Peptides against a protein of PDB entry 3S8F. Designs and how they scored, part 139

Target 1, 157 residues: chain A of PDB entry 3S8F
Amino acid sequence: VLTLFVAVPSLMTAFTVAASLEFAGRLRGGRGLFGWIRALPWDNPAFVAPVLGLLGFIPGGAGGIVNASFTLDYVVHNTAWVPGHFHLQVASLVTLTAMGSLYWLLPNLTGKPISDAQRRLGLAVVWLWFLGMMIMAVGLHWAGLLNVPRRAYIAQV
Target 2, 166 residues: chain B of PDB entry 3S8F
Amino acid sequence: DEHKAHKAILAYEKGWLAFSLAMLFVFIALIAYTLATHTAGVIPAGKLERVDPTTVRQEGPWADPAQAVVQTGPNQYTVYVLAFAFGYQPNPIEVPQGAEIVFKITSPDVIHGFHVEGTNINVEVLPGEVSTVRYTFKRPGEYRIICNQYCGLGHQNMFGTIVVKE

## One batch from the design tools (peptide; made by RFdiffusion4, then SolubleMPNN)

Design b2_p17_2_s4 (from b2_p17_2, 8 letters changed)
Fold by OpenDDE base, seed 1:
Structure b2_p17_2_s4 (fold): chain B 157 residues (1-157), chain C 166 residues (1-166), chain A 17 residues (1-17)
Amino acid sequence: as target 1 above (157 residues)
Amino acid sequence: as target 2 above (166 residues)
Amino acid sequence: MILEEFLRVYALLLERS
């Protein structure tokens, strides 16, 4: 149980980011409980990508708590559950953040803004990436709960 | 005005912090609930037992696969299993149906996995340590042992078999 | 083969869903 307190700093960080998003959305005219979300710049892949990464990181973080729990880890350890967790944490948050960073960085370095076509393509890429990652992650976690082993090409389910 | 903005940001942070703490408690509660209601299938870790991986093949209960299955009591057996690159010893492991089996698993070389299909037996096997797992096979048949920890070039082919006799 | 096993497991998972 004490191990779960390791999640406190990460949760604080995550929700601080969420607070910043809410504040930004409200500054952009969003109102109400969810209106601030709609007011965020969803037309910018540099914004959308890392936010989608954060969304994927939520269940990943919950999984981290599970993985860090002695008794629960007994159930999921070295099953497909673990790769599912990694894909949410690394291939979702980290990768999407990197992708988003490129959409911000390259225009700034070159001094040339991205075209509308490039912007739309970028949005499609990050959304499709997110969707694929979520499907994969759900599948891996599900398989893990069915005791599909990690690092094996064969399984009995 | 900047001060006002900072104050507003802090208010949002405070709210989200409260939410974060609430979620933490929810997670703890869920874990506690799970432990309270679903402990029957969990095999707790025992005392740490150590062995010398450099001599485990030459001496001791793991040295002779023909002596690996030891009856320790009525309907009770201990099976001394070696996980090595790249297989298990003995192979197959033959045990009777309905008997209480205590697996004592160790490795002479690198870290391996010991995952028995159709069961909840799933442990890592570390050189120098003995993994102990207790299980009773209710159904006769063959149960495949899978290495689920990368252990080298032959990892993907590292399998064993437990044969449960009726 | 890994691909065959993947398809097998995938089908089983879908069946259980």
Scores: peptide ipSAE 0.018, ipTM 0.779, DockQ to the pose 0.042; fails the geometry check
Fold by OpenDDE base, seed 5:
Structure b2_p17_2_s4 (fold): chain B 157 residues (1-157), chain C 166 residues (1-166), chain A 17 residues (1-17)
Amino acid sequence: as target 1 above (157 residues)
Amino acid sequence: as target 2 above (166 residues)
Amino acid sequence: MILEEFLRVYALLLERS
């Protein structure tokens, strides 16, 4: 019940952000159905990190609906699926958002802009983090579907 | 012009909100479809049944592990299982192959898991509540019971065994 | 993208169930 209650506001927020991104991309010269995506500032880790977090949140959100579904939850409950879901939500969205926030916040707090080298390093860190999280999440979800239990050191497959 | 920009933003928001709503309905429809047509893999729980966890070890159907397996029909059994810190009772649980087994599982202490390896049996066991699971073992052999809910220091070592006899 | 991801997971879950 609670999950379904928060699902609507969460979706509204997510798609509102998407709308803002589309607008921003189009302002930056992007055209067409997808051209606005390419026009976004992918060279800024403060931008990339939260966006990647949001992208990771998409399957996580879908998983939330699955977990809230009586019939589907029976399949995945207390399996490795659940940690996979958590890592998408917390270790991806929340963490990447925090990372992105720091890329903006620290330069502003210190008054010192990040160097180009630091920017590039930041991009690498964020992308590598995202990649690693996606690999782990996919693995955990897959393991969960194979009935690997949560909170157990053994596997059933 | 700020006004024009605001209108443009609203236009995109409307589009994405429409998409959002459409997706929401799709998800709901898919859930409904699943609930209606794909329940075969789900082991339904029985009616809500309560028990006193403070006396379940002393009296009642869970008190004597030697009496835990009860034949209720020609090919039907009820097994009264206790999940406790840190194990299962009876252990092993012996049942015949091909029989319909109704597990009645409860706990005298804390919340445990009852996950039977090689099966889709996976339930949480709450003190004061009886979990009911129905299953038929088609293959003989040993099936490990795993606790998949943290229950204390010995959680990781909490295992049981179901022995299915030919 | 959202729909595609959902359908992928949904299909897997249906197969498992």
Scores: peptide ipSAE 0.017, ipTM 0.752, DockQ to the pose 0.325
Fold by OpenDDE base, seed 3:
Structure b2_p17_2_s4 (fold): chain B 157 residues (1-157), chain C 166 residues (1-166), chain A 17 residues (1-17)
Amino acid sequence: as target 1 above (157 residues)
Amino acid sequence: as target 2 above (166 residues)
Amino acid sequence: MILEEFLRVYALLLERS
């Protein structure tokens, strides 16, 4: 039970970020329950990348609770489920946040704005990365539930 | 106005925090429900059993692979398995169909995995500790044992076989 | 087969959308 309380600070942080996004979207003219989402700067890869990372982090976080649960961990431990979790947490959130940070940092370091071509390329990169990561993560979690072993190149299923 | 902005942010934060707390309870409830309804076949943690990894090959029930399968009762067997770099012993492990098998697994060297395909048997094997798994094979045939914990250069080729006889 | 099951579920989800 105490282990599950670790989720409390994480949820508080996650939903604080969500609150910040809602506030930002509403400041940009978004209205209604979901209209603020559309108002966010989806044309900026520096914004899109970490947001996509956050989206991947949601199921990853849920998986973290599963992995931390004694009984549930027995089902998924050392199966393909675990790499699936890691790819959502590290290869999605952390990596996309780093990518997004670069899209902000480089223009600021050079003092030159990113070109439109670079911006479009950046958007393509982060969306393709996210798509690939989601496909792989879903596959790994699915395989894990089917008892495909981790750290093995073969499976009977 | 910074004050207005701060107040607005605080309002959104309070709303989302309330939602987060509600979701926390929902998740806990879902976990509880899942555990209550889907715990069939889960192997509970057993008592801690220790063994000396430096002598396990020379003395004790793991020392002789030919004596690894021990009948403990009618239709009940204990199998003493060593996971080592890079294989399992005995190999193959021969057990009868329909019998209750208690696997006692340990390692003389490093941490290994013991994953039996087609079953829910999946445990880590630590030197100095004995992993205990209970299983009944309903179908005859060959079941592959896979090491799912990296243990060295030969890890990818570390396999064993359980032969279930009719 | 994992792929077959994945495709089945995916198709089902598409039908529900």
Scores: peptide ipSAE 0.018, ipTM 0.774, DockQ to the pose 0.048
Fold by OpenDDE base, seed 2:
Structure b2_p17_2_s4 (fold): chain B 157 residues (1-157), chain C 166 residues (1-166), chain A 17 residues (1-17)
Amino acid sequence: as target 1 above (157 residues)
Amino acid sequence: as target 2 above (166 residues)
Amino acid sequence: MILEEFLRVYALLLERS
């Protein structure tokens, strides 16, 4: 009930954020239907991290609806599907947002800007983290659909 | 200019909200499609049933593992299973191949899982409630029961076995 | 063990696909 109750507002929020990104991209010189995406500051880990988190949140959010659906939950409940969902929601969205926030917060708190090397390393970390999370999430969801249980170290598939 | 910016943002929001609505319907359609094309192999059966977890071991159909498998009709059985810390009873559960089995599962202590490998049987077992699952084993052999709900220090080793006989 | 099992299952899934 709670999940379904917040589903619509969450979608509205998500797409409002997307609208904000489009506006920002267009302000930065992006044109066309998709040109604004390229105009966004993809060289800044403080930006890239939360955006990747949002991307991971898309399938995670859809999965939330699945998990909240009685009939579908019967298929996925207490399987590897559930951890897969968590890793999209927490390990991707929340964690990447936190990472991005730190890339903004620490320089501001210390008064020291990040070096170019640190920036590039940060980008690498964020992208690799996202990639790893996507691989893990796909694997867990797939395993879950094959009835691999969660909280068990052994499974027959 | 704040006014121009506001109008621009509003225009983008309108577009994205429309897209949002469309995506919502897509998701609903996907769920509907899934429900229409896929069915759960195991369907919970029966009415909500409650038991006293403090006495379930002493009296009632779960009290004696030797009496746990009850034939209720031609090729129909009810199996009264206890999930406890840390195992299942009876263990093994012996049932015939091709018979319709109604599992009545409860717990005397904490919440457990009842996940039968190789099947779609996967339910949580709550103390004070009876989980009812109906299943027909088409293939003979041994099926392992796994607890997929953390139930304590021995959770990882909590296993049972269903033996399906020809 | 959980990690090992995950890797095992993931590998199996990849092989199955």
Scores: peptide ipSAE 0.023, ipTM 0.756, DockQ to the pose 0.049

Design b2_p17_3_s1 (from b2_p17_3, 11 letters changed)
Fold by OpenDDE base, seed 2:
Structure b2_p17_3_s1 (fold): chain B 157 residues (1-157), chain C 166 residues (1-166), chain A 17 residues (1-17)
Amino acid sequence: as target 1 above (157 residues)
Amino acid sequence: as target 2 above (166 residues)
Amino acid sequence: SREELEELLLLVFNTAS
């Protein structure tokens, strides 16, 4: 009940963020239905990280609704599905947002901008993190649907 | 300029909010469909039933593992199972193939899990409460019971077995 | 069971499509 109640305002917030991204992209010269996406600063890890986190949060949020649904929860409860949900929400969105914030915060605190090498390394880190997290999340959700239990070192499948 | 920016932002917000509402309805429709069809297999059955966890081992239907399997009708059984730290009782649980089995599961100590491999039986077991699940084993063989709720230092070794006989 | 779950998933997929 609580999750479903929170889901509505969370969706509104998420899509408001998306609207802000579209506006920003169009201000940067993006045109068309999707051209604004390409115009966003994908060369900045401080931007890329939280955006990737948001992308991971989409299936995670949907999973949250599933977990809160009585009938569907009977299928996924205490299976590997649940850790999969956690990794999308915490290890993807929260972690990537923190990483992105760090890429912004440190240069501002020290007064010294990050080098180009550090920037490229940062981009590699956040993209690889996202990729690994998506692979892990898909695997955990898949395993959960196959009735692999959580908190158990052995399963029949 | 500020006014124009506000108008532009508002237009984008309206579009995205419309999309969000559409997606919300899709999710609600999916949930409603699953609720209406009830095709998910095992459905928890029975009314709320409570027991005293401090005496459940000494008196009542869970007290004697030899009497745990009760035939309640033709091809119908009730099995009174205890989930405890760290195992299940009775162990093994012997039931016939094709029979309708009603598991009545409770705990004398802490919260445990009752996850039967190869089935969609998966419930949490709370002390003082009886978990009821109905299932019919179509295939003979051994089915392992796994505890999927952390219950202490021996949690990882907490297993049981259901033996389905032809 | 896995079979029942697969059937459910197919139904959900068809409904969502």
Scores: peptide ipSAE 0.016, ipTM 0.720, DockQ to the pose 0.240
Fold by OpenDDE base, seed 1:
Structure b2_p17_3_s1 (fold): chain B 157 residues (1-157), chain C 166 residues (1-166), chain A 17 residues (1-17)
Amino acid sequence: as target 1 above (157 residues)
Amino acid sequence: as target 2 above (166 residues)
Amino acid sequence: SREELEELLLLVFNTAS
């Protein structure tokens, strides 16, 4: 149980980012408990991508705590649960952050702004990526709880 | 100005940090609750037991698959299992229904998995270490052993069978 | 070059994805 305290730095980082998002949203005119969310630049794939990554990281991080628990890990270890976990962490957060970074970096490096069509396409890509990742992650976690083994082409279910 | 911005950011950070701490306690509480209410299927961690992987095939209880199943008491057995590249021995493992089985599993070569399909038996098998799992098969039949830890080119085909006799 | 950098970034993107 004491292993859970290892998650404190990560939680602090995550919620510091959330604080920054709230601050930014409020600077953009958002008010109330949730109005700041709507005020964020959801029309910019460079922003949306890493934020979606953060959203995927939330359940992944919670799962990380589970995986780090000696007793709970006994249930999920080397099952499909584990791939579900790190796909949220790597294929969601890291990958989407990379995508978002490219949407910002490439225009700045080339000196050419992205077209409106490219912007819309980018938004579609990152949202679809996020959706697919969430579906896969939920499926893998579910399969893991059903004792589907990791690194095997066969399963009891 | 910078001062106002700093104060504002600090306020938001403090709020979210407080929330993070609250969530931490929620997680701890949930884990505690889970452990308190779902302990029936938990197999306690065994005592650390070491073996020499270089000699485990030649001497000791794992050396002879024909002697791997040892009756230790009334309706109690110990099964000495080797996980190796790429299979298990003995194979099949034959045990009686309803008997308390203590699996003593080790590896002579690399790390393997020992995942018994249809059960909650799922352990990693490390060379030089003995994994101990206690289980009672309530239903007769065949239970497939699956290696769920990558162990080489033949990993995907590494299977065993436990036959539970009536 | 800038072009090479762009190609590298795309490669990294594809690898990370």
Scores: peptide ipSAE 0.005, ipTM 0.769, DockQ to the pose 0.015
Fold by OpenDDE base, seed 4:
Structure b2_p17_3_s1 (fold): chain B 157 residues (1-157), chain C 166 residues (1-166), chain A 17 residues (1-17)
Amino acid sequence: as target 1 above (157 residues)
Amino acid sequence: as target 2 above (166 residues)
Amino acid sequence: SREELEELLLLVFNTAS
């Protein structure tokens, strides 16, 4: 129970970030329930990467509650579920945030803006990374639920 | 104005709080459904029990594999299992079908895993700690035990067998 | 099964609250 209290500040942070994104989108001219999303700078890999990381983090956060649950952790612990969770949290959120940070930082450090070709390449890399990571994560979680063990080269399924 | 921005953000937080909470429960419900349908639910954990890993091989209920299976009732058994580098004892573990089996698992050396294929039995085995799992095998046959916690050079080959007899 | 699902959900809510 006490462990699950950690979810409270995490959710509050998530809500604040989401609210900030909505506010930013609306400031950029977005209107309606979803119009603010389209108004966000989706042409900038420095923005897209962290946002995709956040999107991947949502199911990962739900998984965090599962992993922190006394009863549910018994089911998923040391199965393929765990690597799936890690790849969402580390290889998605953290890695994509790092990528996004570099897309912002390097131009500032060098004093040279990224070329249009570099920008497009960056967008492609970020989206492909996210897509691949989501596929892998879903597969790992699914395998874990099918009782595929972690750190084993053989399984019944 | 930053003040106006804060007020606007605050207004959005209430909506996102509700939405996120709703989605959280949706995800939990979905996961719960999947777990229930694919893993046959969860197994309650028992009380923490300690044992001396340095003497567990010499004395006590884990010392003799031939005495590892103890009948505690008409249809109840306790099985004292050692997970070690790199295997399990007794091996095979022989239990009757339909009986309530209480596995008491510990390790004399390093941390191991105890994952029984075809079941929801999956626990870590720590030296000095006794893992207790209650399970009833409804189907006769052989069930493979897999170590799913890295335990050394022979980890990948560490397997055991539970034989359920009619 | 439905019964197992209900039990699991109850456990989840119990542990979460």
Scores: peptide ipSAE 0.000, ipTM 0.754, DockQ to the pose 0.119
Fold by OpenDDE base, seed 5:
Structure b2_p17_3_s1 (fold): chain B 157 residues (1-157), chain C 166 residues (1-166), chain A 17 residues (1-17)
Amino acid sequence: as target 1 above (157 residues)
Amino acid sequence: as target 2 above (166 residues)
Amino acid sequence: SREELEELLLLVFNTAS
C-alpha cells in the first residue's frame, strides 16, 4: 500500500524532471520529438550522472511495484532480485545523483573550475559506473528470477 | 519574460504528466495481466496460525522430530518443521514421492528462511507464527533447505534436507 | 508459469530501460 501510494508522486517528480530536461534541450536548439535529448549538455558530468541515475531508476521503480504486489512478490521475494532492485535505486539513482552533485559543488565550493582533463575523467567515471551497475542489476534480477536465493552463497543455477 | 517561460514550462509539464499517468495505467494493466495469467507457480498464503515460541520445543506437534511427519490421508502428509539457530528439524525430512505435503513451519528463536532448492517453496518463518506451505514432490531425491533470512553467526551454514523417497 | 513471468518481466524492464 505504501509503495503504491508513493508511486504516483514519484512518477510525477520523475516526469517533471523530464519536462525540465525537454525544456532545456529545446532552449539549446533541440527540435523534434527526441532532438532535444541530443541538445542536452552531455559533456558535463554534473548533468550526465543524475540523468543516468534516473534512467536506472525506471526499471528499479517498476521492480518496486512488483515487489509490492502480493502475488508477484512471492516470485522474487528473498531472491537475488531484491538486491538487484536495491542497487538500481541506491547505487544507481542516489549514488549517481550524489556524484553529479559533487561535480557541481566542488568547483563552486573551491572557486576553481574543473580542468578539461578532470571533466573527461568525470564523464568516464560516471558512464563506467552506470554500465557496471546495469550489468550487475540485470544479472541480479535474472538470477532472482532463476530462484537464486538472497543472503546465501549457494545456488542450483 | 518570466510569464512566457512559465507558460512554456507548464506546457511541457502537462505533456509529461499526461504521459506519466498513461504509464501508470500501463503498469497497473501489466500487473493485472500478470496476476491473471501467471498464478500457477504461486503458493497461496495459508490461514494465520499462532504458537508460543517458548514452549514449541517442549510440547505440541513440533516437540518430537520422530513424530513430525504425520500421515493425514492416503497420499497426504503434514510435516511439522522447526527452523532454529542453526538448522532444521526434523533433518532429514523424509516424504514419499507424489504425496501432497503440507509443511507447518515455525521458529523457537528468531526469524529464519525456508527456501527449498528445486522448488518454489520460499517462505519466512517467524517466531510465534506458523507458516503453511503445500507442495507435491514429483521427483525423488534430496532437496536442500536454505535459510535465506539472516539469523546470526551460523546463518550461512544453516541447511536442511528433504529426502523424497520413491 | 514462473518462466513465462520471467520472460515478461525481462521484456518489460528491457523495454523500459
Scores: peptide ipSAE 0.017, ipTM 0.735, DockQ to the pose 0.306

